# Ledger of designs, part 165: peptides against a protein of PDB entry 9IZ0

Target 1, 345 residues: chain A of PDB entry 9IZ0
Amino acid sequence: ITCLGSNGHTYKQLVKGGNDDLRQDAVMEQVFEQVNGFLRSYRKTSQRNLSMRTYKVIPLALKTGVIEWVQDTIPLGEYLDSAHKVYHPKEWSLSTCRKLIAEKQMEDLETRLKVYDLVCRHYRPVFRHFFLESYADPVQWFTTQTNYARSTAVASVLGHVLGLGDRHGQNILIDKTSGEVIHIDLGIAFEQGKKLPVPECVPFRLTRDVVDGMGITGVEGVFRRCMEFTLETLRREEDSLLSVLEVLRYDPLFSWLISPLRRMKKQKMQLENFNQPESGNITTDASRDPKIQRNNVSGESEAERAILKVRQKLSSTLSVEASVGELIRIAQDPSYLALMFCGWS

## One batch from the design tools (peptide; made by RFdiffusion4, then SolubleMPNN)

Design b2_p18_4_s3 (from b2_p18_4, 10 letters changed)
Fold by OpenDDE base, seed 1:
Structure b2_p18_4_s3 (fold): chain B 345 residues (1-345), chain A 18 residues (1-18)
Amino acid sequence: as target 1 above (345 residues)
Amino acid sequence: ELEERIKYLEERLNSGKL
């Protein structure tokens, strides 16, 4: 829809209807705005304009809301699929890579690593070309690539600390003007991604294409340093961040757990990406609700566990550099990436 | 050479001098 604002500007808005609780997204965006306040308050982060890019979410009802249309964006996964066909037309299709990883999903780690390596050799990174194609001016190219590395660093730290899940290439937008990343569909937080049918095993998305977009320095330039400055800021503001999360503990409409419906929807989407469209009437007999033992872990006990995990991730037991170094190592480890739905790009 | 130039540009950008 297009709305006329009270300021006389027209705003495109996405009306999202369906089983997605936009209140989770709206709450997470509020947490990001508070974190952006912290990032503006510290010289090391403010002088670099470090921020989590946010978008406006207005929940209208339990299953409906209005989302800001982020203009001049593209999903990372959409760009990568298109660019890979252009730059590597002799390599494997994304569907072939997905199929091979899926066929081996139930195999041992050694077999999955061999398949992941094979896929990686036949699906090379291309995301550097986004910046090379879009920006003819060397200063604009360098600035935009730097903005990408900076925004990815902030999003990586926040994604780890808040335990954001479901960070696939369709849930990460690239701003074509600034090069900044915009994370969408924030309803899998506080490590609930580990409860998906394909568990999230990495702290954040740092695949080969995500790194390729950083340019020739990869992770060893702007990205590492901006992760360090972001984590340093969050450690200083630990009590402020935890106080923001404690407000959510008492929100009866905030879910600290992934809903069974959302889990099932993600399960179906993961399975449908594996099945070619055989037109079989899958009568989803909704009657076999597996007795998910509702471990009646009170929503309060899950909130407390989530907040405790955030506190643990902000611990000063390791230096900022050591903590960031370990996060970068784990996020790039083939032993974790081979377990992901799409760890190769 | 190119890495040093990138590092220099990065330091300038991070200092608000770019």
Scores: peptide ipSAE 0.024, ipTM 0.580, DockQ to the pose 0.015
Fold by OpenDDE base, seed 3:
Structure b2_p18_4_s3 (fold): chain B 345 residues (1-345), chain A 18 residues (1-18)
Amino acid sequence: as target 1 above (345 residues)
Amino acid sequence: ELEERIKYLEERLNSGKL
C-alpha cells in the first residue's frame, strides 16, 4: 500500500495479512529502541553513533499489521546474487551451491565440511564491491563501509544476546545511503531458531561475504571494536535490559514460543529456499487455528529460560574482549557454517 | 601503508574526530 502522510510524503507500506504475527517484530523493535537508548547514554558507543537500525511495525491485529517500507535499501542476498554473476561469471551459480549443500545435508560433518570447502572455492566473496561500486568519493566509501561494520557489530551482539535467528541474506537489508544493515523479520528470537529443522548454530551471521564487506581489516578493525563497546554497554545496562525483558514475560501478546504455524512457515521457507522461487501464491488456508491451549506454564518456563540465557550471555566471567573473540571465532567456524543453509556467502 | 592508513582513519572516525 502507498499512503500519503499528513506531511505530503508518500510512504510505501507492506501490509502483512493472514497469519503473520507482527507483534513479535514490534516488541523486538521496542527492545532495540531501549538498547539504542543505552548505546546513546554510554560515551564509547555514543561517540561512534552505534545503534541498531529500526523500522516501524504497526500491528493492527493478532495476525495483521503494517510494516514500514525501508526506502533506499536492498536485501543483502539480492545484491550478492547479482554481484557474484558480475564479478565471478565463471564460478558456480547460487542454485548450484545450494543444491550441492542440500544433497549432502544428511551426511556426516566431515563430508559436509568437504562440500562446504568445495562450494567456497567455487563461490568467492564479493560484498566489498557494494561499497566500491556505490560510492565514488573515497570519503563516502570509507564512511559507508565503516557504518556497515559498526551496524553489523551492533546487530551481531544483539543477535547473539537476544538469540535472533533466521538472519539469512533476505532478512538483512543494506541501506544504500548510510551503508548500515537493517534486520527485518524478527519473528524468531530467544534462540527459538535452534528448534527449526535446520538449527541455527552460529551466534550471528558472519559469513565470508559479511566479512568481505568490512574491507581490508575484516573482523579485526571497526567490527571487533564496535562489538566490544556494544557488549560492554549491554553488560553495564544488564539490569535495565533484563527489566525490559521481564515486562515482556508478563505480556500475554508476546509469544516466547514459536507458533506451530510460524515453525511450519519457516520450515517451508528453509525447504523452498533450496528450490528456485516459483512465484506460486501458496495461499495455505490456515483458517483453522486449532485453539492452542497456551499452557501458560510452558510459556512462563520458556520466558524464564530465555531471560536466564540473556543473563548468561551478559555474564562478566570472561572479559569483553575474550567474549567477543570467542563469538567471532564461533560465527566463522566452518564446522557451524557447513551446517547452515547458506554458510558460504 | 594502506592498512595503517585505514586503521588510522578508523581510529579517528571511531573517536568522533572524523
Scores: peptide ipSAE 0.025, ipTM 0.570, DockQ to the pose 0.015
Fold by OpenDDE base, seed 2:
Order: structure tokens, then C-alpha cells, then sequence
Structure b2_p18_4_s3 (fold): chain B 345 residues (1-345), chain A 18 residues (1-18)
């Protein structure tokens, strides 16, 4: 829809209807705005304009809401699929890569690593080309690539701390004007991604294409330093951040658990992306809800566990540098990426 | 054109002029 604001400006908005609970997205966006307040308050983060890019979410009903349409964006996965066809037309298709990974999903780690390596050799990174194509001016190129590395660093730290899941290429937008990343579909948080059919085992998305967009330094330099400054700020504001999360413990509208419906929707999308037959509109009738006995794990006990896990991630037991170094290592580890749905791109 | 531009940008980056 397009809305006319009281200021005379037109705003495009996405209306989501049907089965998307936007309450979790709205709450996570509020947490990001609080974190952005912390990042503005500290010199090391403020001097670099470090922020999590946010978007407005207005839940209208249990399954309906309005989301801000972020203009001048492209999904990372959409850009990468197009760019791989242009720059590497003789390499394997994304569908071929997905098929080979899927065919081996039940095999041992050694077999999965061999298939992952094979896929990686036949599907090379291209995300550097986003910046090289889009920005003719060298200053604009360098500025936007720097903004990308900074924005990705903030999103990586914050995504790890809050346990954001489902960080696939369609849930990460690239701003074509600034080079910044915008994370969307925030309905999997507090490590609930580990409960998906393909468990999330990386702290954040740091695939080869995500690194390729950082330019010749890769993770070294701007990205690493901005992760360190972001984590330093979050450790200083631990009590403030935990206080924001404690308010959510008492919000009856906030779900600390992945909904069975959302889990099933993500499971279907994963299975459909593994089993891609040609484009057939399958209207699947959602009418058989099996009565999965809700073990009454009180929403309070899951909230407490989530908050304790956030506190553990903010622990000063390791230096900021050591903690960031380990996060970067794990996020790039082939032993984890080979287990992911699309860990090669 | 695009390949020449990539090469030019890589040369500038490697020279510390970017």
C-alpha cells in the first residue's frame, strides 16, 4: 500500500496478512532502537555511526500487520543469484548446489564437508561486484563498502547476542544507496534457530559472499574492529540491555519460543527449496494441526533461559578481541557451514 | 568496460589510493 503521511510525503508499506505474527518483529525492532541508543552514546561507536538498520513494524492483528517498505533495497540472495549467473556463467547453478547439499544432508560430517568443498569450488564468491557495479566514483565505492562492513559487523554482534535465526539471503536486504544491511523477518530469536529442521549452528551469517563484499581485507580491518567496538558497547550496557529484555518476560504477546506454525512454514520452505521442481502453485491446505502436547514449559522459564544466555554472551571472561576472534572463526568454520542450508554463499 | 573498471579499481585499492 502507499500511505500519505500528515507531512505530505508518500510512504510505501508492505501489508502482511495470513500467518505472519509481526509482534516479534516489532519487539526486536524496539530492542534494536535501544541498542542504537547505546551505540550513539559511546565515542568509539558514535564516531563510526554504528547502528543496526531498523524498519517500522505495526502489528494490526494476531496475523496481520504493516511493515515499512525499505526503498532502494535488494535482497542479498537475489543479487547473488543474478551476479553468479553474470560473472561465473560456467559454474554450477544455485539449484545444483542446493540439490547436492540436500542429497547428502543425512550423511556424516566428512561426506558433508567434501560436498561443501566441491560446491564451493563450483560456486565462487561474487558479492564484491555489487560495490564495483553500483558505484562509479571511487569515494562512493569506498564509502559504501565501508558502510557495508560496519553495518554487517553491528548486525553480526547483535544477531549473535540476541540469537537471531533464519539469516538467509532473502532476510538480509542491501541498501543500494548506503551499502548498509537491513535484517528483516525477526521472528526467530533467542537461539530458536537451533530448533529448525536444519539447525542453525553459526552465530551469524559470515559466508564467503558476505566476506567478499568487505573487499580485499575481508574480515580483517573495518569489520573486525567494528565488531569489537559494538561488543565493547554491549558489554558496558549489559544491565540496560537485560532490563529491556526483562520487560519482554512479562509481555504476554511476546513468544520466546518458535511457534509450531512458523516452524512448519520454515520447514516447508526448506523442503521446497531442497526439492525444487518447476514452478507449480501448490495451495497447501493448512487444516491438520496435530495436537502436539505443549509441555508446559512456562513462557517465563524460556524467557529466563534466554536472558541468562544473553548475559553469558556478554561475559567479560574473554577480551573483546578474543571473543570477536572466536565468533569470526566459528561463523566461517566449514564444519558448521557444511551443515547449513546455504553455507557456501 | 566492467572488467577494465574492476581492474582499475583493484589497482587503485592495491596501491592504497582507494
Amino acid sequence: as target 1 above (345 residues)
Amino acid sequence: ELEERIKYLEERLNSGKL
Scores: peptide ipSAE 0.013, ipTM 0.425, DockQ to the pose 0.016
Fold by OpenDDE base, seed 5:
Structure b2_p18_4_s3 (fold): chain B 345 residues (1-345), chain A 18 residues (1-18)
Amino acid sequence: as target 1 above (345 residues)
Amino acid sequence: ELEERIKYLEERLNSGKL
């Protein structure tokens, strides 16, 4: 929709309706704004302007609301599919790569690793070209690539700590003006991504194209250091972050679990992404609301488990450097990426 | 044009001038 603001300007907004819990997105954005407060208060993160990019969410009901239309953005996956056709026209199509990975989804890890390696050799990274195309001036190029590495580092730490799932290339926007990442569709959190039909096994998205966008240093330099400073800030503010999450424990409308409807929708999208890109308005008339008696007792136990898992991820048992080093290692490990729906790009 | 610009930027990166 387009709305006229009180300032006389027109604003494009996305009305989202149906089965998506926009209250969860709005709550996660509130958590990000609190974390952005911690990042602004801590010298090492403030000096680098580290922040999680946020967007406005106005929930109107449990399954409906208005989302800010983020201007001058592109989905990472949309850019990558277009750029691979331009820069590598003789390599395999994204559809061919997806098909080969899915045909082997039920095979052993050794077979899946061989297919993943084969796909990687026939589908090379291109995301560095985003910065080289978009920014004519070398200072703008370096600034935007630095902003990308910084924002990706913040999002990677927060994504791990909060257990954000469903981090595919369509749920990660790139700001064409700043190079910053914007994470959307936040309705899979607190490790509920492990309950998807294709379980998420990585702490955050750090695929070859995500790394290629960091330039010649890859993960070494700006990205690693910004992850370390972000994790150091979150460990310092652990009690403040846990206090924000405890407020959500008492919200009877907040869902600590993936809804069966959202799980089914993601399952259907994972299966239909093997057939043609029909822009079908999926009006699933799912008018059978099963009266899931939310046993309040089950919601509190899952909230407590989620908060305990956040506390465990903020543990100071390992150094910040060792913890970040292990997260980067796991996020790039072929043994996990070969299990993902799209781990090669 | 774009390939020459990529090569120039890579050479500047490798030379520590970026």
Scores: peptide ipSAE 0.011, ipTM 0.422, DockQ to the pose 0.016

Design b2_p18_4_s4 (from b2_p18_4, 7 letters changed)
Fold by OpenDDE base, seed 5:
Structure b2_p18_4_s4 (fold): chain B 345 residues (1-345), chain A 18 residues (1-18)
Amino acid sequence: as target 1 above (345 residues)
Amino acid sequence: ELEELIKFEEERINSGKL
């Protein structure tokens, strides 16, 4: 929809209807704004303008709301599919690579690793070209690539700590002006991605293309250091962050669990991505919502477990450097990446 | 199935239907 603002400007807004609870997105955006407060207060993060990019979500009902249309963005997955065809025309199609991984999704780790390695040899990273194409000025190129590495570092730490799932290339937008990442569709949080049909086993998205966008240093430099400063800030503000999450424990509208309906929708998308993306409005007739009596006792126990997991991830048992080093290692490990859904790579 | 998909991609790449 297009809305006329009180300032006389027209704003495009996405009305999202369906079975996704936009209150989950709105609450996660509120948590990100609080975290952005901590990042602004801490010298090491404020000097680098570290922030999680946010967008406005206004829930109108249980299953409907208005989302701010983020101008001048492109989905990471859309750019990568188009750029790969241009820069690597003699490599395999993304469709073939996804089919090969998905055909072996029920096989052992050794077989899945062999297929993942084979796909990686026939589908090379291209995301460095986004910066080379979009920014002819060397200062603008360096600034935007730096902003990308910084924003990806913040999103990676915060995504790990909050257990954000479903971080596929369509749920990550790139700001074409700043080079910053914007995470959307936040309804899989607090490690609920491990409950998907293909469980998520990496802490955040750090695929070969995500690394290729960081330039010649890859993860070593701006990205690693910004992850360290972000994690140091979150450890310092642990009690403040946990207090923000405790407010959500008492929100009867917040869901600490993936909804059965969202789980089924993701399962269908994981099965139907074998056929061409016809832009069919799948009006799934919402008529069979069994009255999920939220047993209040089950929601409170899941909230407590989620908050405990956040506290465990903020533990000072390891140094910031050791913790970030292990997160980067796991997020890039082929033995974990080969276990991900075929749409992840 | 896997070998047929690989063969199909090789045929696609070699046919110049890029």
Scores: peptide ipSAE 0.133, ipTM 0.789, DockQ to the pose 0.039
Fold by OpenDDE base, seed 1:
Structure b2_p18_4_s4 (fold): chain B 345 residues (1-345), chain A 18 residues (1-18)
Amino acid sequence: as target 1 above (345 residues)
Amino acid sequence: ELEELIKFEEERINSGKL
């Protein structure tokens, strides 16, 4: 829909209807705005304009709402699929890479690492080309690549601390004007991604293409330093951040648990992204409800556990530099990336 | 399956159907 604002500007808005509860996205966007307040108050982050890019989410009813149309964006995964075909036409297709990883999903780590390495050799990074294509002026090129590395650093720290899941290339937008990342579909938080059929094993997305977009220094420069400054800010504001999360503990509308229906939907989307639709009428007999013993873990006990995990991630037991160094190491570790749905790109 | 998928990609690449 298109709405005329009180300022006389016309805004495009996406009306999202269906099974997705936009209240989770709206709450996470509110948490990001609070974190952006902390980043603006701290000199080391403020002088670099560090922020989590946000978008407006207006929940209208159960499972329906209006989302701000993020103009001049592209999904990271859409750019990477198109650019890979242009720059590496003699490499494997994204569909082949997905099939090979899926075929070995139930195999041991050694087998999965061999397949991951094979896929990586036949599907090389291309994301540096986004900046080279989009910005002919060297100053704009450098500025936008710097903005990308900065925004990715903020999103990586915040995504780890809040345990944001489902960080695939379709849920990460790139702003074509600024080079900044915009995270969407925020409905998997507080490590609920570990409860997906393909468990999330990395703290944030730091795949080879995510690194390739940072330029010649990769993680060693703007990205690492901006992660350090962001984590230093979040550790300083721990009590403030935890107080915001405690308000959500008592919100009856906020779901600390991924619903079984949402798990099944994400599972189907994962499987459908592996299988191009052969038009087989698989009557999914929905009758095999896996008796996931609903241990009625009260929503309160899961909220408390989530807040405790946030506190643990903000612990000053390790230096900021050591903590960031370990996060970067784990996020790039092939032993974790080989376990992911799409860890190669 | 793996070898057949690899072979299919090699045939695709070599056919110039990019």
Scores: peptide ipSAE 0.142, ipTM 0.794, DockQ to the pose 0.040
Fold by OpenDDE base, seed 4:
Structure b2_p18_4_s4 (fold): chain B 345 residues (1-345), chain A 18 residues (1-18)
Amino acid sequence: as target 1 above (345 residues)
Amino acid sequence: ELEELIKFEEERINSGKL
């Protein structure tokens, strides 16, 4: 839809009427706006225009809402699939790579590492081509690649601190104008990604294609330094950030736990990406919503645990540089990436 | 399964049906 604002500007909006609770997204976007306030107030981050890119989410009801349409974007995964076919036509399909990783999902780490290495050799990074194709002017190319590395650094630190999950290539948009990343579908936060059927074991997405987009310096350039400045800002503003999260503890619209329904939906989506359609009419009549009496007591204890985890991630026990170094190491470690649903790109 | 899937991709790539 297109809406006319009270300011006389027209805004394109997506009306979402699917089974997704947009309240989680709206709350996380509010947290990002508060964090963007901290990033604007601190000299080291404000001088670099460091921000988490946000979009407006207006929940209308359970499973319905209005989302701001982010113009001139593409999902990272959509670009990577198309570019990989163009630049590496003799390599394996994304479908084959997914099937190989899934087939060995129950195997030991050594077997999973061998399969991950094999997939990596037959599915090479291509994301550098986004910047080379989209920006013929060298100044625009360098500017947009720098904006990508900066925005990815902010999103990586903030995503780790808030325990943002489900960071696959369809939930990360690239702005075609600025090169900035925009994270969408924010309903898996506070380490609830560890409860997915394929547990998330990396702090943020730092796959080979995510790194390839950073250019010649990879993680050691703009990215690492912008992660350090972002983490330094969040540590400085720890009490302010925790106060924002304490308000969410009492928000009846926020769920600190992944819903059983969302967990099942993600399980089904993970399985359907692997199964050819054998036309088995398993009408699982999932209409038995078990009346999970929301024992209010369970939600409060999970909120307290989540806030404690945020505080632990902001701990000054390690330097900013040491903490960022360890996060980058873990996020790129094949022993973690081989365990992921799509750790190779 | 793994070897069959590798073989299927090799056949796909070699057939020029990209």
Scores: peptide ipSAE 0.124, ipTM 0.782, DockQ to the pose 0.042
Fold by OpenDDE base, seed 2:
Structure b2_p18_4_s4 (fold): chain B 345 residues (1-345), chain A 18 residues (1-18)
Amino acid sequence: as target 1 above (345 residues)
Amino acid sequence: ELEELIKFEEERINSGKL
């Protein structure tokens, strides 16, 4: 829909109808706005304009809300699939790669690593071409690639600290004007991604294509430094961040647990991506909600565990550099990426 | 050219002259 604001600006809005609990997304966007306040307060982060890109979410009802349509964006996964077909027309299709990984999902780590390596040899990174194609001016090219590396660094630190899950290529948008990343579908947070049918085992998405978009320096340039500055800022604001999360402990609408319905929806989407060719039309089939009495006691104990885990991730036991170095290592480790639904791209 | 531009702009970014 298109809405005219009281300011005379026209806003495109996506009306989500269906079983999507937009309250989780709205709450996570509020947490990101608070974190953006912290990033603006410190010289090391403010002088680099470090921020998590946010979008407006207005929950209207349990199953209805309005999302701001982010203009001039493309899903990372949509770009990568199209670009891979152009630049590597003799390599495997994304569907072939997905099928091979799926067929070996129940096998041991050694077998999964062999399949992951085979897929990687037949599906090479292409995301550098996004910047080379979109920006003919060298200054614009460099600026947008820098903005990409910066925004990816902020999102990676926040994604780790808040335990954001379901960071697949359709839940990461690229802004075609700025090169910045925009994370969407934020309803898997506080390590609830570990409860998915394919458990998430990386702290954030740092696949070969995510790195290829950083250019020739890869993770060792702007990305690493911006992760360090972001983590330094979050460690300084630990008490402020924890205070924001403690308010959510008392929100009866916030769910510290992945809903069984959302887990089933993500499971179905994973299984459909194994069995269907590339027609990404997500039809929302509205299955009946069983009245699960949420025992409030289970929600509070999960909130406490989540907040404790955030505090542990902000611990100053290791230097910022050592902590970032280990996060980057784990996020790129083939032994973790081979276990993921799409760890090769 | 491209590597020199990257180096120059990384130095600019690190200097905080953005």
Scores: peptide ipSAE 0.012, ipTM 0.412, DockQ to the pose 0.015

